# Ledger of designs, part 81: peptides against a protein of PDB entry 3B8E

Target 1, 230 residues: chain A of PDB entry 3B8E
Amino acid sequence: PFLIFIIANIPLPLGTVTILCIDLGTDMVPAISLAYEQAESDIMKRQPRNPKTDKLVNEQLISMAYGQIGMIQALGGFFTYFVILAENGFLPIHLLGLRVNWDDRWINDVEDSYGQQWTYEQRKIVEFTCHTPFFVTIVVVQWADLVICKTRRNSVFQQGMKNKILIFGLFEETALAAFLSYCPGMGVALRMYPLKPTWWFCAFPYSLLIFVYDEVRKLIIRRRPGGWVE

## One batch from the design tools (peptide; made by RFdiffusion4, then SolubleMPNN)

Design b1_p15_7_s4 (from b1_p15_7, 12 letters changed)
Fold by OpenDDE base, seed 3:
Structure b1_p15_7_s4 (fold): chain B 230 residues (1-230), chain A 15 residues (1-15)
Amino acid sequence: as target 1 above (230 residues)
Amino acid sequence: DELAELAKKARELAR
């Protein structure tokens, strides 16, 4: 988010402190939960792997998969960001290069895509209103990510949802998102203004997309073991 | 203080 903010010179979609809350608050417990995930049903049926060659290949493939999922997460967040700004009169194309004027306190007549003038205060309200739903979108997408990452090959339906720690991680992440979104003072402390409940559902299509993508990937791996997709 | 007022306004708009 911050990189695109710099490159595209758009209004800041997500605060740096909020990013830290994701890294430290939402990612740690889920990551630990994956360490306690039950072994895949077919793990003992696999032939012994070459520890040198197969480990490196697997690490590269895992890195690529996480990179792809991370891109989808970012796209989900930016989608929510652009939807909110568009609802407030700022179309995506109009946001390009707008940051300089957007962040200038002395400019109180920044025009939106429809010619409406926005004061600095009004712009900052809209900006900080985007931070919360962007964060929530990431959390909702991470639900799918956590569920799919518990296995490398087996479908979620085959492996099941037996890991209580994973369930706890999902709960903790959701509770943290709710706390940061609705707790009094978070707007001042984290520049995260309260979110309408409807915005929690904005990310659901992306979560579904990730889920479907991974299930298809795993299906391909099951049908073609040892392929480049594994 | 300004941010607090903005946050208050945002909460009112979010209702």
Scores: peptide ipSAE 0.022, ipTM 0.626, DockQ to the pose 0.013
Fold by OpenDDE base, seed 2:
Structure b1_p15_7_s4 (fold): chain B 230 residues (1-230), chain A 15 residues (1-15)
Amino acid sequence: as target 1 above (230 residues)
Amino acid sequence: DELAELAKKARELAR
């Protein structure tokens, strides 16, 4: 998120302190929970394959855990960010390069995509309104991602939710999201303004999409072992 | 102080 902020010169979608909360508070427990996840029954039954193939499997798992999940979370957050700004009159294309004028206190007539002029105060309100939903969206997307990463080949419907640590992690990150979103003073301390309950659901279609995609992927893997989709 | 006022306004708008 921060890199895109710099490269695209868009208004800041997520504060640095909030990012730290994600890294230290939200991501750690789920990541640990995945380490304790029970291996798939099919993986446990197979003797360790050639070290080269096992390394490839581990690299793929690591890539999913650290690379792919992070990218999906970021995409979900940005989706919510762009939706909020678009609803307030700022289309994504218009945001490109807008940061300089956006952050200038002396410019009180920044135009949105429809020609509406925005004062500095109004812009900052909408910006800080985006911080909380971005964070919450990451949490909501993470629910799906964690469930997806629980298994490599088996459907979630087949294996179920047996990892108590994972369940605890999901509750913990949800509680943290609720705390940061609704606790008094968070708007001042973390620049996270209170979120309307409706915004919690903004990421749900995206989470559903990736969940369905993964289930289809796993179905293909089960039908065609050793395929390129693995 | 400015941030506090902004936060108050944001809460009012969020209601």
Scores: peptide ipSAE 0.027, ipTM 0.690, DockQ to the pose 0.013
Fold by OpenDDE base, seed 4:
Structure b1_p15_7_s4 (fold): chain B 230 residues (1-230), chain A 15 residues (1-15)
Amino acid sequence: as target 1 above (230 residues)
Amino acid sequence: DELAELAKKARELAR
């Protein structure tokens, strides 16, 4: 998000402090939960054919999977960001290069895509209104990520939700999202304004997409062992 | 102070 902010010179979609809260609050517990996940019975029973190559392949596959999931997560966040700004009169194309004028407190006549002028205060309200939904979108997408990462080959429906720590992680990140979104003072402390409950559902299509993608991937792996998708 | 005012306005808009 920050890189796109700099490259595209768009208004900041997510604050640095909020990013830190994601890294420390929402990513750490899920990562710990994965360490306690029971290995798939098929993985544990089969000795690696080649310990050196299998470790390298696994690390590459994990890195690639996390990279892909991270991209989908970012896309979900930016989608929410662009939807909110579009609803407030700023179309995505108009946001390109707007950062300099957007962040200038002395410019009170920044025009939106429809010619409406926005004061600095109004712009900051809209910006900070984007921060919370962006964060919530990340959390909702992380639900799917956490659930799918517990297994390599088995469907979530086959493996089930037996890991209590994983379940705890889901509740923890959700509780954190709710706290940051609705607790008094978060708008001042973290630049996260409260959002309507409807915005929680904005990320669901992306979570579903990740889930479906992973299930399809796993299905292919099961049907074609040793394929390129593994 | 400015952020506090912005936060108040945001809460009003969120209602």
Scores: peptide ipSAE 0.016, ipTM 0.522, DockQ to the pose 0.013
Fold by OpenDDE base, seed 5:
Structure b1_p15_7_s4 (fold): chain B 230 residues (1-230), chain A 15 residues (1-15)
Amino acid sequence: as target 1 above (230 residues)
Amino acid sequence: DELAELAKKARELAR
C-alpha cells in the first residue's frame, strides 16, 4: 500500500500508525495461534524428501503463495479506499498526482471529479474516514488468511475449525478493529475516524476470493502432488 | 488542536 502511495502520489490510504497496529496487533496473535494448529493428516503419510532440493523448492513456493495472498489483501484495501473517495466525488483517475495539493493546508479549492471545491479540513476528514475502512478491510481479509493457513494441502472443510486458539485470534483482531474504529480519541491518536457498519461488508468479496483461491490451490496440490503450485 | 477539531467533525458526520 505504501509503495503505491509513493508511486501514484495519491492521498494516503493507510497511515503508518495503522500499519503498526496491523503488524503488532492483528498479525501477532494469529501467528501464535497457527503454531498450535494440529498437523495435517496427509503430512503423516508423506514420504521423506530430499533435504537439500525439496526444502528450498517448498520454501519458494510457500513464499510465492503468501505473496499472492498479500497482494489480494492489498487490493481489497485499495478497493475500499477508492469506493469511499468515489462516493465523495473523487474518481480513481483524478486521485493520481493529487497528493501534493491534497496535503497542502493553504490550498482550500482542490476540485473533485465533478468540479466541487474541497477545503483542507474537508479533505482531511475524507482521508481519515478512509483509513478506518482500509484497516477493517485488512482485518476481514485476514479472517480468511488465518483459516486457510491452518493447512497446506487439506481443505478447511476436511481439517475442520476446532482450534480454540485460532478462534481466540479471530476474536482478538476483530475486537481490536472495533476498538480502533469506534473508541473516542482514535481519530486524533491514529487518524482513524469512525465508519458506518456497512463498510465492514465491503471486504467480504476479497475475503471470499482468498478463500476460493487457496481452496483451488490446495485442490490442485492434492491432484498433482509435487507440482509447481505447492 | 486542529486534529481534535477535525476528529470531532468527523464523528458528527459519521453518526
Scores: peptide ipSAE 0.018, ipTM 0.616, DockQ to the pose 0.012

Design b1_p15_8_s1 (from b1_p15_8, 10 letters changed)
Fold by OpenDDE base, seed 4:
Structure b1_p15_8_s1 (fold): chain B 230 residues (1-230), chain A 15 residues (1-15)
Amino acid sequence: as target 1 above (230 residues)
Amino acid sequence: LLELDALLARLLAKL
């Protein structure tokens, strides 16, 4: 979020406090839950990792986590952001370079794509209205990310959902997301304004995309052992 | 919070 905020000079898509709520709130329990995941059914049929040559975190894992899945997550969040701003009269092209005027409290006549003037207060309401849906979008795509992380090679359908701590983590992050989105005072405390329930569904195509992408990847690995995708 | 966000954004831009 911040990289695009800086490079494109767009209004802030996600607040720092909200990012901290993701990193420290919603992601911790799910991440810890992976330590309790059952071994894949075929793990004992694989050669052991060479601890001297094979890193636990290899370039491929980093590329998959940050370069592929992380990009899909970011796209999901930004999609929600651009839709909300477009619904409020700010088309994506108009947002480019707008940050300077957007964040200036003394400019109360910032025009949208349709020539409507927006006060500083009105602009900040719209900005903070984007933070909550962006956050919720990340949580929804994290469901898919967490589930795909259960296995390296086997389908999730082969592994099953037997990890009770992981299931608890999914409920916990969802409950926390709902709490942060709908609890009275969160708009003041965290600048997270209440979310229309329909915005929860905006992330579902991206969550499904992550899941399908990884299942296809794993299917390719199973059909072509020793491929570059492994 | 807005000032913190702007500061963090500026710091990240320098990274």
Scores: peptide ipSAE 0.035, ipTM 0.477, DockQ to the pose 0.027
Fold by OpenDDE base, seed 3:
Structure b1_p15_8_s1 (fold): chain B 230 residues (1-230), chain A 15 residues (1-15)
Amino acid sequence: as target 1 above (230 residues)
Amino acid sequence: LLELDALLARLLAKL
């Protein structure tokens, strides 16, 4: 979020407090739940990891987490952000370079894509209105990410959903996301304004895309052991 | 809090 905010000079897509709610709130229990996942059926056929040469976190894992899945997650969040701003009169192309004027409290006549003037206060309300749906979009995409992280090679359908702690984590992160989004006072305390329930569904195509992408990746690995995908 | 986020956003924008 911040990289695109800096590079494209767009209004802030996701607030700092909202990022902390993801990293420290919604992601903690799901991440811990993966430690309780059952071993894959083929794990005993793999050679033991050499602790001197084989890193626990390798370049391949980093590439999957940040380079592939993380990019799809970011695209899902930005899609929701652009939809909300477009519904409020700011088309995506008009947001490019707008940050300088957007964040200037002395400019009270920033025009949208339709020539409507926006005061500083009105612009900040719209900006904060984007933060909660972006956050919820990340949580919905994280459902798919958590589920695909259950296995390295086996399909989720082969592994099953037997990890009760992981299931609890999915409910916990969703309940926390709903609490932060709708609890009275969260708009003032966390700048997380209540979102329309329809915005929860904006991430579903991206969550499905992540799931399908990883299942296809795992299928390729199973059919072609030792390929460049492994 | 609004001023702090605006300040943080400005600092991040300068990086």
Scores: peptide ipSAE 0.031, ipTM 0.482, DockQ to the pose 0.022; fails the geometry check
Fold by OpenDDE base, seed 1:
Structure b1_p15_8_s1 (fold): chain B 230 residues (1-230), chain A 15 residues (1-15)
Amino acid sequence: as target 1 above (230 residues)
Amino acid sequence: LLELDALLARLLAKL
């Protein structure tokens, strides 16, 4: 998110406080829950990792986590961001380079794509109106990310959803996201303005995409052991 | 928070 904010000079899509709420709030319990996941049925058929040759974090894992899944998550967030700004009169092409004027409190006549003038206060309201849906979008795509992380090779349908701590984590992160989004005063305290309930569904295609993508990946790995996809 | 975000944005725009 932040790299695109710099490179494209767009209004800030996700605030620092919101990032902290992701990293320290919504992701911790889900991540811890994976420690309680049942072993895959074939784990004892796999050779132990060679600590001298096999890195715990390899290029394939980095590529998957940051290069693929992380990019899909970012795309989901940016999709929500662009839709909200477009609904408020700011088309994606108009946002390019707008940051400098957007963040200037002395400019109170920033025009949208339709020639409507926006005060600094109005612009910050719409910006912070983007932060919460972006955050919720990340939480929704994290549901899929957490579920796909239950297994390395087996399908989630083979593993099942028996980890009660993981299920609790999914509810906890969702409840926390709802609390941060709708609790009175969060707009002042955290710059997280309330979102319309419909925005929760904006991320669902991306969450499904992550899930399907990983299930297909795992299917390929199971059918073609030793491939570059592993 | 707005000032912090603006400061962060300015710092990062200088990088």
Scores: peptide ipSAE 0.040, ipTM 0.430, DockQ to the pose 0.023
Fold by OpenDDE base, seed 5:
Structure b1_p15_8_s1 (fold): chain B 230 residues (1-230), chain A 15 residues (1-15)
Amino acid sequence: as target 1 above (230 residues)
Amino acid sequence: LLELDALLARLLAKL
């Protein structure tokens, strides 16, 4: 997200405070819950890792985590961001290079795609209105990410949802996201303005995409053991 | 956190 903000010079899509709320708030309990996950049924049929040739964190794992899942998460957040700005009169093409004028406190006549002028205060309200739905989008996509992390090879349907700590983590991160989004004073304290309930659903297609993508990946691994997809 | 956000925004505006 931050790289696109720098390269494209768009208005800030996700605030630093919202990033901290993800990294230190919503992700911690879910990540810890994975330590309590039951081993896959086929674990004893796999060869042990060779400590001389096989790393715990290999290029395939990095590619999956950052290159695939992380990119789909970012796309989900940016989709929500562009939709909100478009509904407020700023089409995606108009946002390119707009950051410099957007962040200037002395420019109170920034035009949208329809010729409407926006004051600095109005622009910052719209920006902070984007931060909360972007944050919520990440939380909704993280539901799928957490569920797919339960297994490396078996389907989630084979593993089941028996980990009570993981289920608690899903409720905790959702409750925290709702608290940060709707608690009075969060607009001043965290620059997170309340979002319409409809914005929670904008991430659902991307969450489903992550889940389907990983299940297809795992299916390929089960059908073709020792492939480059593993 | 608000001061950090404002500081980061100022640093990014200079970049």
Scores: peptide ipSAE 0.033, ipTM 0.480, DockQ to the pose 0.021

Design b1_p15_8_s2 (from b1_p15_8, 9 letters changed)
Fold by OpenDDE base, seed 3:
Structure b1_p15_8_s2 (fold): chain B 230 residues (1-230), chain A 15 residues (1-15)
Amino acid sequence: as target 1 above (230 residues)
Amino acid sequence: EIEEQVRLARELARL
């Protein structure tokens, strides 16, 4: 989010406070829950990791986390961001380079894509209106990410949902996201304005995409052990 | 002012 804000000079899609809420709030319990996951059924058929040659974090894991899944998460968040701004009169093309004028307090006549003028205060309200739905989009995508992280090779359908701590983590992150989105005063305290419940569904296609993508990847790995996809 | 901004943001989020 923040890199695209700088490179494209668009209005801030996700606030620093919302990022902290992800990093410290919604991600911690789910991540810890993975330590309690049951071993894959084939783990005893795998050779022990050689600590001299096998890195704990390999290029494949980095590619999956940052290059694939992280990009899909970012796309989901930006989709929500662009939809909200478009609904408020700012088409995606018009946002390119707009940041400088958007953040200027002395410019009170910034035009949208339809020629409507926006005051600084109005622009900041719209900007902050994007933060909560972007945050919620990330949480909804994280459901899929957490579920796919249960296994490296086995399907989630083979592994099952037996980890009660992981299930608790999914409820915790969702409850926290709902609290931050709808609790009175969060708009003031965190600049997280409340969103329509319908915005929770905007991320579902991306969560499904992540899940399907990973299940297909795992299927390929099972059919071609030692392949380039592993 | 903040309640008005939150109200306005709720109205904008309702659009």
Scores: peptide ipSAE 0.016, ipTM 0.447, DockQ to the pose 0.014
Fold by OpenDDE base, seed 1:
Structure b1_p15_8_s2 (fold): chain B 230 residues (1-230), chain A 15 residues (1-15)
Amino acid sequence: as target 1 above (230 residues)
Amino acid sequence: EIEEQVRLARELARL
């Protein structure tokens, strides 16, 4: 998010506070919950990692985490961001390079894509209105991420949802997201304005995409063990 | 809808 903000000079899609809420709030309990996941049925049939040759974090894992899943997450967030701004009169093309004028307190006549003028206050309201749905989008996508992280090779349908701590983590992150989104004063405290409940659904296609993508990946691994996808 | 969001956000920003 922040890289695109710099490169494209667009209004800030996700605030630092919202990032901290993700990293310290919504991700912690889910991540810890994975430690309590049941072992995959074939775990004892796999060779132990060679600590001398096999990296704990390999290029494939980095590619999967950052290059694939992380990019899909970012795309989901940006999709939500662009939809919100478009609904408020700012088409994606118009946002390019707009940051300088957007962030200028003395410019109160920034035009949207339809020629409507926006005061600094109005622009900041719309910006902060984007932060919450972007955050919620990440949380909804994280549901899929957490679920796919239950297993390396087995389908989630084979593994099942027996980890009660993981289920609790999903509820916790969702409850926290709802709290941060709808609790009075969060707009002032965290610059997170409330979102329409419909915005939660903007992330669902991306969450489903991640889930399907990983299930297909795992299916390929199961059918072709030792492939480049592993 | 924008005016309602702006109004809601202004009400929230005043809290």
Scores: peptide ipSAE 0.015, ipTM 0.539, DockQ to the pose 0.014
Fold by OpenDDE base, seed 2:
Structure b1_p15_8_s2 (fold): chain B 230 residues (1-230), chain A 15 residues (1-15)
Amino acid sequence: as target 1 above (230 residues)
Amino acid sequence: EIEEQVRLARELARL
């Protein structure tokens, strides 16, 4: 998010406070819950890892996690951001380079894509209105990420949802996201304005995409062990 | 819808 903010000079899509709420709030319990996941049924049939050649975290896993899944997460967040701004009169193309004028408190006549003028206060309201839905979008996508991280090779349908701590983590992160989004005073304290409940569904296609992508990947690995996809 | 959001934001800013 922040790199695109700098490169494209768009209005800030995700606030620093919301990033901290993700990193320290919503991600902690889910991440810990993975330590309690049941071993894959075939783990004892695999050859021992060579500690000299096989890294615990290989470049391929990093590339997949940060390069592919992380990009889908970012796309989901930005999709929500662009939809909200478009609904408020700012089309994606018009946002390019707009940050300089957007952040200038002395410019009160910034035009949207339809020629409507926006005061600094109005622009900041719509900016902060984007932060909460972006945050919630990340949480919804993280549901899929957490579920796919349960296994490396087995399907989630084969592994099942038996980890009660993981299930608790999913509820906890969702409850925390709802609390931060809807609790009175969060707009003042955290600059997280309340969102319409419909915005929770904007991330679902991306969450489903991640899940389907990973299940297909795991299916390929099971059919062709030792392939480049592993 | 924008007016309602601006109204809600103004109500929140007054709190």
Scores: peptide ipSAE 0.017, ipTM 0.520, DockQ to the pose 0.013
Fold by OpenDDE base, seed 5:
Structure b1_p15_8_s2 (fold): chain B 230 residues (1-230), chain A 15 residues (1-15)
Amino acid sequence: as target 1 above (230 residues)
Amino acid sequence: EIEEQVRLARELARL
């Protein structure tokens, strides 16, 4: 999010406080829950890692985490952001380069894509209205991320959802996201304005995409062991 | 919708 904010000079898609709520709030319990996951059925058929040649963090892992899954996650958030701004009169093309005028408190006549003028206060309300749905989009995508992390090679359907701590983590992160989104005063305290419940569904295609992508990847690994995808 | 959100945000900012 922040890199695109700088490069494209668009209004801020996700606030710093909201990022902290992800890193410290929604991600912690789910990450801990993975320590309680059952071993995959084929683990004893895998050779031990060679400490001289095999890195703990390899190029494939970095590519999966940041290059593939992280990109799909970011696309989901940005999709929600662009839809909200478009519904408020700001088409995606019009947002390019708009940041300088958007963040200037002395400019009260910033025009949208339809020629409507927006005061600084109105613009900031719309900006902060985008932060909560972006955050919720990340949480919904994280459901898929957590589920795919249960296994490296086996399908989630083979492993099953038996980890009660992981299930608790999914409910905890969702409950926290709902609390931060709808609790009175969060707009003032965290700049997280309440969102329409319909915005929760905007992330579902991306969550499904991550899940399908990882299941296809794992299927390829099972059918062609020793391939470049491994 | 924007006017209602602005009104709600102003009410929340006064709290």
Scores: peptide ipSAE 0.015, ipTM 0.518, DockQ to the pose 0.013

